# Ledger of designs, part 79: peptides against a protein of PDB entry 4LZF

Target 1, 155 residues: chain A of PDB entry 4LZF
Amino acid sequence: GGRLVVFPNGTRKELSADGQTVKVMFFNGDVKHTMPDQRVIYYYAEAQTTHITYPDGMEVLQFPNNQTEKHFPDGRKEITFPDQTVKTLHPDGREESVLTDGTIIQLNPDGSKVIQFNTGQREIHTADFKRREYPDGTVKTVYSDGRQETQYPTG

## One batch from the design tools (peptide; made by RFdiffusion4, then SolubleMPNN)

Design b2_p14_8_s2 (from b2_p14_8, 5 letters changed)
Fold by OpenDDE base, seed 5:
Structure b2_p14_8_s2 (fold): chain B 155 residues (1-155), chain A 14 residues (1-14)
Amino acid sequence: as target 1 above (155 residues)
Amino acid sequence: SLPVLPEPPEEPPL
């Protein structure tokens, strides 16, 4: 059979009969589950947040506002916002946001920004210019000095 | 900004 241990401080520890599942109910309301797959699930009662750690180093945070964060072993972080926007933070400093309308926004480590619109248009932002690329091959550039350039597709 | 998570309490021995 399973085992229940009640500690003097009010913490309770439940062990499954096979010993593969451990549930700790802390006196502060926090809960820790150790699962047979070595996943550890922390519930923070005050923060109402769930933190799952995996043996491979993956971590998942679930916040009470429905935001979810995944921390990958490679250092990548993926944030799913309540509006279902997904933002990926790469170890090299690159950030990518995928909006619900299919727009992709990339922030590069050099400070440049690339927007891939759901219309097929692409916009590149640098310190020196903003450039809009159109599906027909037209490219419009607005430079920081106010100069504008249009490149027309080869007919 | 999301709240800073506290450290889990110390797990008691088995």
Scores: peptide ipSAE 0.057, ipTM 0.746, DockQ to the pose 0.786
Fold by OpenDDE base, seed 4:
Structure b2_p14_8_s2 (fold): chain B 155 residues (1-155), chain A 14 residues (1-14)
Amino acid sequence: as target 1 above (155 residues)
Amino acid sequence: SLPVLPEPPEEPPL
C-alpha cells in the first residue's frame, strides 16, 4: 500500500502504493507533487502560486491574480494576463501581444512595432515613419521629419 | 507586479 511519512519538522511525505506519485506537504504549507509523468507541481502557499515543471524543460506558473506564464524549452515565454491578453516573448527578442478583441501587437527586435487591428487595418511603426494600411489598400505614412504621404489603392 | 516566489524548503529524503 501507500505510505505516509511524517517528519519531526511537520513536513509530510505521501507515497503512492505504486511509487509513481510523491506528495510532499511542507511545514510552511507548500506542496510538491511528483507525478507519474515526471512533472513536478509545486504550490507556494504564501504566494498562492503554482509552479509546474516538466521533464522536457517546460515550466508553467499560475499566479493568484489569474496570470499564467508558460516557459517553453526553446526559450519562448507565453504570458496570459488577468485580462486574458496573451503575450508571447520569443528568443530572438520579438514580442507579440494578442488582445481579447483580436488586435495583435508585435514588437520587433529592430525596435519596429506592428499593430494588426481587428478592423483589418495595420499600423507599422519604425524609426523613420508610422504607416497605416487600410483594408481598401490606402496607405498613409507619417515620416519622422513630419512629411505625410497617402498612397491610394490602384484599381 | 508578480510576486517573488520564495525559496522552497529543503526536501526530506526520498
Scores: peptide ipSAE 0.057, ipTM 0.746, DockQ to the pose 0.859
Fold by OpenDDE base, seed 2:
Structure b2_p14_8_s2 (fold): chain B 155 residues (1-155), chain A 14 residues (1-14)
Amino acid sequence: as target 1 above (155 residues)
Amino acid sequence: SLPVLPEPPEEPPL
């Protein structure tokens, strides 16, 4: 059968019969589960936060405000905000946000910004220009020197 | 900034 150990400080440790699952209920209210797949689920009682660690180095954080974060072994981070916006932070410094309306905002390491609107329009921001691409093939560019250019689709 | 989580209490031996 399983084992329950109660420590003098109030911490409890439950072992499954096969020894593959361990549950520690700490005296401070924290809870730690070690699973057969070596995943560790830790609940911080005061912070009301769940932290899951995987043997491959992946980590998942679940915050009480309904924000979730995934930390990938490659250094990428994915944040799901309470409003369900998803932001990805890449190791190269690129950031991508996917809004609930389908808009995608990309911030590049070179300082450029790309917005893919849910309408099919695309906007590119660089140090030299702001460019708007329309679904019909029209492209409007406003350069930093104030020059404007419109390229019309070949209809 | 990410919330700084406290360190877990010392885990008792098995």
Scores: peptide ipSAE 0.052, ipTM 0.735, DockQ to the pose 0.704
Fold by OpenDDE base, seed 3:
Structure b2_p14_8_s2 (fold): chain B 155 residues (1-155), chain A 14 residues (1-14)
Amino acid sequence: as target 1 above (155 residues)
Amino acid sequence: SLPVLPEPPEEPPL
């Protein structure tokens, strides 16, 4: 059978019969589960936050506001916001947001921005211009100097 | 910014 140890400070430790699962219920209300796959699930009672650590260095945070964060070993971070927007932060400084409607917003390290709309339209923002590309091949550019240009598709 | 998580209590020995 398993073991239950109750400590004088109120902390409780439950061990499975095989010793591969350990549950610690701390006196402050925190809970730590060590699983057979070496995953550690920690619940912070005051913050109401779950923190999962994996043997490969992956970390998952689940916040009480329904935000979830994944911290990858390569330094990439993926944030799922309460509205279900998914934002990826890349180690090179690039950021990508995928909206629930399928729109993709890319922020580049140079400050440029690319929006891929769910309609197939694309908008490019640079220091020098804003450009809208349409599915039919039409391209409209507004330059920083106020000049506007329309390029029509080759028929 | 994300909330700073507190330090877990000291885990008692087995």
Scores: peptide ipSAE 0.056, ipTM 0.743, DockQ to the pose 0.778

Design b2_p14_8_s3 (from b2_p14_8, 4 letters changed)
Fold by OpenDDE base, seed 4:
Parts: sequence; C-alpha cells; structure tokens
Structure b2_p14_8_s3 (fold): chain B 155 residues (1-155), chain A 14 residues (1-14)
Amino acid sequence: as target 1 above (155 residues)
Amino acid sequence: SLPVLPAPPEEPPL
C-alpha cells in the first residue's frame, strides 16, 4: 500500500506503493507530482499554472489562459498561444510563427522577414526590398529606393 | 511570455 503523511502545517505527501510516484499537496494549494519517468509536475495554485520539468531539461508551462510554453534543452522555446498560433523562438534569434490558417511567419536574426501565405504566396522583407512571390512564378519586388521589378514566369 | 513563476514551497521530508 501507499503512504500518506500529513504534516502539521497541512502539507500532505502521498507515496505510491512502489515508491515511484510522490504527490505533495502543499498547504498553499500547490501540488507537486514526481512521476516514475522522473518528470516533475508542479501546479501553482495561485497562478493556476502547471510546470512540468523533464529529466532531459525540457520544461512545459501551461498557463490558465491556455497558453503553453515548451522550453527545450537546446534553448528553443515553443509558445502555443490561446488562439493556437505556435511561435518558435530559436537560440540563434530566429522566430517562426505558424498561424491557424497555415501562414508561416519567419523573422530572421538579420531582421529579414519571410511570410509564407496559405495561398502559396511568399513575401520576403529585407532592408533592401519587399518581394512577393506568386504560385505562378511571378515575382514582384519593391526596392527601398522605390524601384519596382516584376519577374514573369518562364513560359 | 508570461512571468516566471516562483519556486514552490520546500518539500518536507518523508
């Protein structure tokens, strides 16, 4: 059988029969689960937030607004917003956002931006130009100097 | 991102 320890301060600790699962119910309402797979699940009662830590260093935060953040051991962060947009923050400073409509927005460390529209169009923003690529192979470029260029598909 | 959460209370020994 498992063990239940009740501390004078109201904290409760439950130990599974195998000793591999520990549940601590703190007097403040926080809960800590230590699982057989060595993940630790913290529930912060006041913040209504769940924080999962994995033995590999991955962390998952679940916020009461339905935002989820994954912190990967490599330093990458993945944020799932309440609207289900997923934003990835890469260690190199690159950011990628995947919108619910399938649009992908990439922000590069150099400040360039690439938008891949769900229509198959792509838009590239650099310091020098804004370029729109169309599925038919047409490319329209507006340069910072106001010059415009259209490249037509090779027929 | 949302604020960093404080550490939970210290876990008492069994």
Scores: peptide ipSAE 0.059, ipTM 0.748, DockQ to the pose 0.695
Fold by OpenDDE base, seed 2:
Structure b2_p14_8_s3 (fold): chain B 155 residues (1-155), chain A 14 residues (1-14)
Amino acid sequence: as target 1 above (155 residues)
Amino acid sequence: SLPVLPAPPEEPPL
């Protein structure tokens, strides 16, 4: 059978019969689960936040506002916002946001920005120009000097 | 900024 230990400070510790699962219910309302797969699930009662740590270094944070953050061992972070937008922060400094409508916004380390619209249009922002690519193959470029160029599809 | 989570209470011995 399992074992329950009650400490004088009010902390409770539950051990599974196999010893593979440990649940600590702290006197402050925090809860810690150590699982057979060695993941640790910690609930911060005051912050109402769940923090899961994995043996490989993966971390998952679940906030009370329904935001979720994944911290990958490679240094990548994935944030799911309450509106279900997903933002990925890459170790190289690149950022990608995927909106619920399917629009993808990429911020590159060089300061360039790429927007892939759900309509199939693409917009590229650089220091030198803004470029709009249309599904029909038309490309419009506005350069920083005010020059405009339109490239028409071959057809 | 990520909320700074408090340090967990000290886990009692087995």
Scores: peptide ipSAE 0.053, ipTM 0.734, DockQ to the pose 0.712
Fold by OpenDDE base, seed 1:
Structure b2_p14_8_s3 (fold): chain B 155 residues (1-155), chain A 14 residues (1-14)
Amino acid sequence: as target 1 above (155 residues)
Amino acid sequence: SLPVLPAPPEEPPL
């Protein structure tokens, strides 16, 4: 059978019969589960937040507002917002947001921005210009000096 | 991101 240990401070520790699962119910209401696959599931009672740690260093945070954060071993973070937008933060400082309509917004470390619209249009923002690329191959550029250029597709 | 969570309480020994 399993084991239950009750500590004087009110913390309880449950051990499975095989010893592969450990559940700690802390005196403050927090709960820690150590699973057979070595993942640890921690519930913060006051914050109503779940924190999962994996043996490979992956971490998952689940917040009460329905935001989820994944922290990858390589330093990348993936945030799923309550509106289901997914934002990826890369270790190099690049940020990518995927909107629910399929639009992708990329912020580059150099300050440039790329928007891939769900229509197949692409917009590039740099210090020197804004450029719109159309699916037909048309490219419109507005330069910071006010010049405008349109490049038409070669048929 | 949301606020940093506090450290969990110390786990008692078995």
Scores: peptide ipSAE 0.059, ipTM 0.744, DockQ to the pose 0.763
Fold by OpenDDE base, seed 5:
Structure b2_p14_8_s3 (fold): chain B 155 residues (1-155), chain A 14 residues (1-14)
Amino acid sequence: as target 1 above (155 residues)
Amino acid sequence: SLPVLPAPPEEPPL
């Protein structure tokens, strides 16, 4: 059978009969599960937050507001916000947000921003200009000095 | 990212 150990401080440790699962119920209400696949599920009672760690270095945080964060072994972080927007932070400093309407916002390490609208239009923001690319091939650029340029499609 | 989580309590030995 399994084993239950109750410690003087009120912490309880439950071992499965096969020894593959360990459940620790801490005196503060926190719970730690060590699973047969070596993942560790930690529940923070006060914060109502679940933290899962995987043997490969993956981590998953689940917050009470329905935000989820995935921390990948390569240093990438993926945040799913309560509104279901997904933001990916890359190790190189690039950030990408996918909105629920299909809009993609990319923030580049150089400070430039690219918005891919769900309409097929693309907008590029740099220190020097804002550029709008249209599906028909028209490109409109507004420069930081106030100049405007329109490039018409060839065809 | 949300606030920093507290450190877990020490796990008792087996």
Scores: peptide ipSAE 0.058, ipTM 0.745, DockQ to the pose 0.746

Design b2_p14_8_s4 (from b2_p14_8, 5 letters changed)
Fold by OpenDDE base, seed 4:
Structure b2_p14_8_s4 (fold): chain B 155 residues (1-155), chain A 14 residues (1-14)
Amino acid sequence: as target 1 above (155 residues)
Amino acid sequence: SLPELPEPPEEPEL
């Protein structure tokens, strides 16, 4: 049968009959589950936050505001915000945000920014210019010195 | 801003 151990500090440890599941209920209200698949599910009672750690190094954080963070073993992070925007942080320093309307915002390690609009328009930000690319092939550039250029599609 | 998570209590040894 399962085993329940109650410690003097009020912490309780419950072992399944097979010994594959361990539940620790801490005196502060925190809960730690060790599962048969070796994932550890920790619940922070005060923060109302769930932290899942996988044996491969994957981590998942679930916050009370409905934000979720995934920390991948390769160092990539994926954040789902309460508004359902998904932000991916890459180990190389690149960041990508996917908005609910399908707009994609990319921040590059060199400081450049690319916005892919749901309309098919693209905006590129560099140190030297902002450029808007239109689906018809028109390109508008505003340079850092205030110059503006429009390039028309070659028909 | 993400909440700062507290440190878990010490897990008692069985």
Scores: peptide ipSAE 0.052, ipTM 0.730, DockQ to the pose 0.837
Fold by OpenDDE base, seed 5:
Structure b2_p14_8_s4 (fold): chain B 155 residues (1-155), chain A 14 residues (1-14)
Amino acid sequence: as target 1 above (155 residues)
Amino acid sequence: SLPELPEPPEEPEL
């Protein structure tokens, strides 16, 4: 059968009969589950936050405001915000945000920004210009010097 | 990211 150990400080430890699952209920209300798959599920009672650690080094944070963060072993982070926007932080410094309307915002390590609108329009921001690309092939560029250029689709 | 999580209590040994 399973075992329950109650410590003098009020912490409780439950061991499954097979010994593969361990549940620690800390005196502060925190809960730690060690699972057969070697993932550790930690619940912070005060913060109402769940932290899952995986054997491969992946981590998942679940916050009480419905934000979720995934920390990948490669250093990538994926944040799902309460509004369901998903932001990916890449190890190279690239950031990508996917908005609920399907708009994608990319921040590149060089400081350039690309917005892919749900309308099929694309906007590119660099130090030298802002460029809007339209689905019809029209391209409008506003340069940092204030010059504007429109390129029309080749008919 | 949200604030740093508090340190968990020390887990007693069996």
Scores: peptide ipSAE 0.052, ipTM 0.732, DockQ to the pose 0.748
Fold by OpenDDE base, seed 3:
Parts: sequence; structure tokens; C-alpha cells
Structure b2_p14_8_s4 (fold): chain B 155 residues (1-155), chain A 14 residues (1-14)
Amino acid sequence: as target 1 above (155 residues)
Amino acid sequence: SLPELPEPPEEPEL
């Protein structure tokens, strides 16, 4: 059978009959579950936050505002915001945001920015220009010096 | 990033 140990400080430790599951209920209200798959689920009572650690080094944070963060073993981070926007932070410093409407925003380590709109339009920002590409092949460029150029589709 | 999580209490040994 399972075992329940109650410590003098009010902490409780529950062991499954097979010993594969351990539940610690700390005196402060925190709860730690160690699962048979070696996943550790920690609940911080004051912060109302769940922290899951996996044997491969994956971590998942669930915050009370409905934000979720995934920390991958390769150093990548994925943040799901309360509005369901997903932001990926890459180890190389690249950032990508996917909006709920399908718009993709890429921030590159060189400071350039690319927006892929759900309409098929694309906008490119560099130190030297802003460029808008249209689905029909029209390209409009505004240079940092104030010069503007329009390229029309060939055809 | 959201605030740093507090350290868990010390887990007593069985």
C-alpha cells in the first residue's frame, strides 16, 4: 500500500504503493509531484505557477495570467502569450512572433525585421530602407534618405 | 520574463 508521512512542520509526503509516484505537499502550500516518467511537476502556491521539468532538460512554465513558456534543451524558448501569440526566441538571437491572424514577425540578429502579412504582403525593414512587397509583384521601397522607388511587375 | 519563481522549501528526508 501507499505511505503517507506527516512531518512536524506540516509537510506531507505521499508515496505510491509502487514507489514510482511521490507527492510532497509543503507547509507553504507548494506541491511537488515526481512522476513515473521522471517528470517533476512543481506548483508554487503563492505565485500560482506550475513548473514542469522533464528528464531531457525541457522545462514548461504555466503562469496564472495564461502565459506559457517552454524552455527547450537547445536553448530555444517558446512563449505563448495570453492573446495566443506565439513568440520563439532562438539561440542565435532571432525572434519570431506568430500572431493569431497568421501574421509572422521576424526580428533578425542584425536588426532587420521581416513581416509576412496574412494578406500575402511582405514588409522588410533594414537600416537602409523599408520595403513593401505586394502579391501582384509590385515593390515599394522607402530609403533612409527619403528617396522612394516603385517597381512594377514585369508582364 | 515573468518574475523569478521562489525556491522550494527544503524537503525533509523520510
Scores: peptide ipSAE 0.052, ipTM 0.730, DockQ to the pose 0.730
Fold by OpenDDE base, seed 1:
Structure b2_p14_8_s4 (fold): chain B 155 residues (1-155), chain A 14 residues (1-14)
Amino acid sequence: as target 1 above (155 residues)
Amino acid sequence: SLPELPEPPEEPEL
């Protein structure tokens, strides 16, 4: 059978019958679960935050405001905001946001920006120009000097 | 910015 140990400080440790699951209920209200798959699920009672660590080095943070952060072993971070926008931070400094309407916003390390609209339009921002690509193949470019170009789709 | 998480209490030894 399972084993429950109660410590003098009020901390409780519960062991499953197979010993593969360990639950520690700390005197401060924190809870630590060690799972058979070697995940560690830690709940911070005061912060109301759940921290999950995986044996591969992945970490997941769940905040009381419904924000979730995933920290990948490669250094990538994925943030799901309360509004369900998903932002990915890449180790190279690239950022990508996926909005709930399907719009994708990419920020590149060079300062360029790409927006893929849910309408199928795409906008590219660089130091030299803004370019709008339309689903019909039309491309409009506005250069930093105010010059404009329109490229029409080949029929 | 991530809120600073408190340090977990020391896990008692069995």
Scores: peptide ipSAE 0.052, ipTM 0.732, DockQ to the pose 0.735

## One batch from the design tools (peptide; made by RFdiffusion4, then SolubleMPNN)

Design b2_p15_3_s1 (from b2_p15_3, 5 letters changed)
Fold by OpenDDE base, seed 1:
Parts: sequence; C-alpha cells; structure tokens
Structure b2_p15_3_s1 (fold): chain B 155 residues (1-155), chain A 15 residues (1-15)
Amino acid sequence: as target 1 above (155 residues)
Amino acid sequence: AAEAAPQPPGPPPPF
C-alpha cells in the first residue's frame, strides 16, 4: 500500500505503493510530483504556475496567462505566447518567431532580419539593403543609398 | 531522526 505522511506544519507527503511516485502537498498550497520517469512537476499555488523539470535538464514553465516556456539543456528557449506565436531564442542570440499564419521572422546576431512569408515571398533586411524575393525568382533590392535593383528570373 | 518537513521551494522563476 501507499504511505501518507502528515507533517506538523500541514505539509503532506504521499508515496505510491511501488515508491515510484511521490506527491508533496505543501502547507502554502504548492504541489510537487516526482514521477517514475524522474521528471518533477511543481505547481506554485500563489502564482498559478507549473514548472516541470526533466532528468536531461529540460525545463517547462506554464504560466496562468497561457504562455509556455521550454528551457533546453543547450541554453535554447522556446516561448509559446497566448496568441500561439512560437518564439525560439538561440544561445548565439538568433531569434526566430513562427506566427500562426506560418510566417517566420528571424532576427540574426548581426542585426539582419529575414521574413519568410506564408506566400513563399522572403524579405531580407541588412544594414546595406532591403531585399524582397518572390516565388517566381524575381528579386527586388532597395539599397541604403537609394538605389533600386530588380533581378528578373532567367526563363 | 524524524523526517524533516519538506519546505516549499522559493518563488517561481520570473515570466
């Protein structure tokens, strides 16, 4: 059979019969589950936030506003916003946002920006130019000096 | 020794 320990401070500890699951219900309303797969699920009652830690060092945060954050062992972060936009923060400083319409916005460490539109168009922003690439192979470039170039696809 | 009462961790990580 399982075991229930009730501490003098009001904290409770439930152990499964196999000892593989441990549930701690803290006196402040927080709850900690240690699972057979060694993941730990912690619920912060005041903040209404769930924090999951995995044995590989992955962490998952679930906030009351429906935002979810994943913290990867490599230092990458993935944020799912309430609007279902997914933002990835890379350790090199690159940021990538995937919008619900399939548009991808990439911010590079050099300050350049790439937008991949759901239409198959791509827009590249650098210090020197803005470039629009079209699915037909047409490329329009506007340089910082005001020059404009259009490259037509070779038929 | 009796098992010490588990204490809640500190505040959650920031948003």
Scores: peptide ipSAE 0.112, ipTM 0.748, DockQ to the pose 0.933
Fold by OpenDDE base, seed 3:
Parts: sequence; C-alpha cells; structure tokens
Structure b2_p15_3_s1 (fold): chain B 155 residues (1-155), chain A 15 residues (1-15)
Amino acid sequence: as target 1 above (155 residues)
Amino acid sequence: AAEAAPQPPGPPPPF
C-alpha cells in the first residue's frame, strides 16, 4: 500500500505503493510531483504556474495567461504566447517569430530583420536599406540616405 | 531520526 506522512507544519507527503511516485502538498498550497520517469512537476499555488523539469534538463513553464515557455538543454527557448505566436530564441542571439497567419519574422544578431509574409512578399531591413521583394519579381529598395530604387521583373 | 518536513522551494522564477 501507499504511505501518507503528515508533518507538524501541515505539509503532506504521499508515496505510491511502488515508491515511484511522490506527491508533496506543501502547507502554502504548492504541489510537487516526482514521476516514475524522474520528471518533476511543481505547481506554484500563488502564481498559478506549473513548472516541469525533465531529467535531460528540459524545462517547461505554463503560466495562468496561457503562455508556455520551453527551455531546451542547448540554451534554445521556445515561447508560445497567448495569441499562439511562437517565438524561438536561439543561443546565437537569433530570434524567430511565427505568427498565426504564417508570417515569419527573423531578427539576426547583426541587427538585420527579415519578414516573410504569408502573401509571398519578403521584406529585408538592414542598417543601410529597407527592401521589399514581391512575388512578381519587383524589388523596391529605400536606402537610409533617402534614395529609392525599383527593379522591375524582366518579362 | 524523523524525516524533516519538506519545505517549499520558494516563489517561481520571474520567468
């Protein structure tokens, strides 16, 4: 059979009959589950936040606003916002956001930005220019000096 | 020795 321990401070510890699952119910309302797969599920009662730690070093945070954060062992982070936008932060400092409409926004470590629109248009931002590429092959460039260039498709 | 009462780890990190 399982075991229940009730401590003088009001904390309770439940052990499964096999000893593979441990549930601690803290006096502050927090709950810690240690699972057979060695993942730890911690619930912070005041913050209403769930924190899952995996044996490989993966961490998952679930916030009461429906934001979810994944922290990978390689240092990559993946944030799913309440609007279902997914942002990936890479260890090199690159950031990629995928919007619900399929638009992809890339921020590069050099400060450049690339937007791939769901319409097939692409916009490139650098220190020197902003460029818009259209599906028909038209390219419009606005340079930082105020010069504008339009390249028309050959056809 | 009686098992010491488990203590909460503290507040969640700000993330």
Scores: peptide ipSAE 0.110, ipTM 0.748, DockQ to the pose 0.796
Fold by OpenDDE base, seed 2:
Structure b2_p15_3_s1 (fold): chain B 155 residues (1-155), chain A 15 residues (1-15)
Amino acid sequence: as target 1 above (155 residues)
Amino acid sequence: AAEAAPQPPGPPPPF
């Protein structure tokens, strides 16, 4: 059978019958679950935030505004914003944002930016130029010196 | 010795 321990400070500890699940209900309203898979689920009552830690070093935060953050063992971070935009921060300094319309925005460590539009158009920003690629194969480049080039599709 | 009362984990980490 399970076991319930009630401490003098009002904290409660529930043990499953198999001993694989532990639930601590703190006197401040915080809750800690230790699961059979060794993940630990913290609920912070004041912040209304859930924090999950995994044995591999992965961490998941769930905020009351519906933002979710994942911290991967490789140092990557994934933020799901309340609007369902997903931003990935890579250990190399690359950032990727996926918008709900399917637009992808990449910020590269060299300071270049790539936008893949949901229309199939692509825009590339570098120190030297801005380039727009169109689905028909047309490419327009505006260089930093003000020169403009248009490459037409070979039709 | 009686099991010491668990203490709250404190504030969430600053993420």
Scores: peptide ipSAE 0.112, ipTM 0.751, DockQ to the pose 0.791
Fold by OpenDDE base, seed 4:
Structure b2_p15_3_s1 (fold): chain B 155 residues (1-155), chain A 15 residues (1-15)
Amino acid sequence: as target 1 above (155 residues)
Amino acid sequence: AAEAAPQPPGPPPPF
């Protein structure tokens, strides 16, 4: 049989019959589960936030607005926004967002930006120019000085 | 020794 311990402060601790699951219900409404797989699920009652810690150092946050954040042991972060956009933050400072339409937005550590549109068009933003590449091989560049250039495909 | 009452951790991390 399981065990229930009730502490004088109102915190309760429930142990499964096998001892592999531990549930702590804190007096403030917070809940901590230790699972058989050694993951720890913590629920913050006031913030309505769930924090899962895995034995490998993976962490998952679930916010009340349906945002989910994953913190990988390598320092990478993956954020799923309420709109289902997925943003990956890399340890090198690169950021990549995948939109629901399949558009990919890359932010590079040098401040450059690359947008890969679902149409096959690509847009590159640098300090010196914005460039649009078309699937036919046409390239349009707008420079920071206001100059515009069009390169036609070599066909 | 009697098990000390578990205390809630502090506020959620600011992630």
Scores: peptide ipSAE 0.112, ipTM 0.748, DockQ to the pose 0.808

Design b2_p15_3_s2 (from b2_p15_3, 4 letters changed)
Fold by OpenDDE base, seed 1:
Structure b2_p15_3_s2 (fold): chain B 155 residues (1-155), chain A 15 residues (1-15)
Amino acid sequence: as target 1 above (155 residues)
Amino acid sequence: GPEAAPEAPGPPPPP
């Protein structure tokens, strides 16, 4: 059978009969589960937050506002916001946001920005220009000096 | 000796 240990401070520890699952119920209401796959599920009672740690170093945070964060072993972070926007932060400093309408916003380490609209239009922002690409192949560029250029599709 | 009670980690940072 399983084993229950009750500590003088009110913390309880439950061990499965196979010893593969451990549940600690802390005196503050926090709960820690160690699973057979070696993942650790920690629940913070006051913050109502769940923190999952995987043996490969992946971490998952689940907040009461419906935000979820994934911390990958490579240093990448993926944040799912309450509005279901997904933001990925890359170790190189690149950021990518995927909106619920399918729009993708990329922030590059050089400070450039790329927006891929759900309409198939793309907008590129650099220090030197703002460029709009249209699905028909038209490209409009506004340079930082105020010059404007339109490239028409070669039909 | 008796098994020491584990201590709870501190709360995570806010979102």
Scores: peptide ipSAE 0.049, ipTM 0.683, DockQ to the pose 0.919
Fold by OpenDDE base, seed 4:
Structure b2_p15_3_s2 (fold): chain B 155 residues (1-155), chain A 15 residues (1-15)
Amino acid sequence: as target 1 above (155 residues)
Amino acid sequence: GPEAAPEAPGPPPPP
């Protein structure tokens, strides 16, 4: 059978019969589960936050506001915001946000920004220009000097 | 010896 250890401080430790599952119920209300797959599920009672650590170094944070963060072993982070926007932070400094409407916003390490609208339009922001690409092949560029250029699709 | 009581780590920072 499993074992229950009750510590003088009020912490409780439950061990499964096979010893592969360990549940620690801390005196502060925190709960730590060590699973057979070696993932550790920690629940912080005060913060109402769940922190899952995986053997490969993956981490998952679940916050009470419905935000979820995934911390990948490669240093990438994926944040699912309460509004279900998903933001990926890449180790190279690139950021990508996928909005619920399907709009994708990319921030590049060079400071450029690319927006792929759900309409199929694309907007590119650089230090030198803003460029709007339309599904019909029209491209409008507004340069930082105020010059505007329109490239029309080859009909 | 007696099994030491686990200590709870601090919570992660809020989002």
Scores: peptide ipSAE 0.048, ipTM 0.684, DockQ to the pose 0.917
Fold by OpenDDE base, seed 2:
Structure b2_p15_3_s2 (fold): chain B 155 residues (1-155), chain A 15 residues (1-15)
Amino acid sequence: as target 1 above (155 residues)
Amino acid sequence: GPEAAPEAPGPPPPP
């Protein structure tokens, strides 16, 4: 059978019969599970936060506000907000947000911004201009000097 | 020897 160890500080340790699962119930209410696949699930009782660590270095954080964060071994982070927006932060400083309506917002390390709307329109922001691309092939550019240009579809 | 009591880590950073 399994084994239960009770420590003098009130911490309890449960070992499965096969020895592959370990559950530690800390005196403060925290809980640590070590699983057969070597993932560690830690629950912080005061913060009501779950932290999962994987043997490859991946981490998953689950917060009480329904926010979830994934920390990848390559340094990338993926945040799922309570509203179900997903934001990816890349190690190079690039950020990408996917909204629930399918709109994609990209922020580049050079400060440029690209918005791909769910309507098929695209907006590009640079230091020099704002450009709107339409599904019909029309492109409208407003330059930082106040100049405006419209490129019409060829046809 | 006797099994040492495991210590709980500190809380994670806020979201």
Scores: peptide ipSAE 0.047, ipTM 0.679, DockQ to the pose 0.907
Fold by OpenDDE base, seed 5:
Structure b2_p15_3_s2 (fold): chain B 155 residues (1-155), chain A 15 residues (1-15)
Amino acid sequence: as target 1 above (155 residues)
Amino acid sequence: GPEAAPEAPGPPPPP
């Protein structure tokens, strides 16, 4: 059979009959589960937050506002916002946001920004210009000095 | 010996 330990501070520890599952119910209402797969699930009662740690170093945070964060062992972070936007933070400093409408926003470590619109248009932002690329091959550039250039597709 | 009572971890930072 399983074992229940009740501590003087009110914390309870439950061990499964096989010894592979451990549940700690802390006196503050927090809960820690250690699973057979060595996953550890923390529930923070006051914050209503779940924190899962995996043996490979993966971490998953679930917040009460429906935000989810995944922290990958490679240093990548993936955030799913309440609006279902997904933002990926790469170890090299690149950021990518995928909006619900299919728009992709990339922030590069050099400070440049690329927006891929759901219309197939692309906008590139640099320190020196903003450039709009159209599906027909037209490219419009607005330089920081106010100069504008339009490149037409070669037929 | 008697098992020591585990301590509750602090909450993660808010989003």
Scores: peptide ipSAE 0.047, ipTM 0.682, DockQ to the pose 0.889

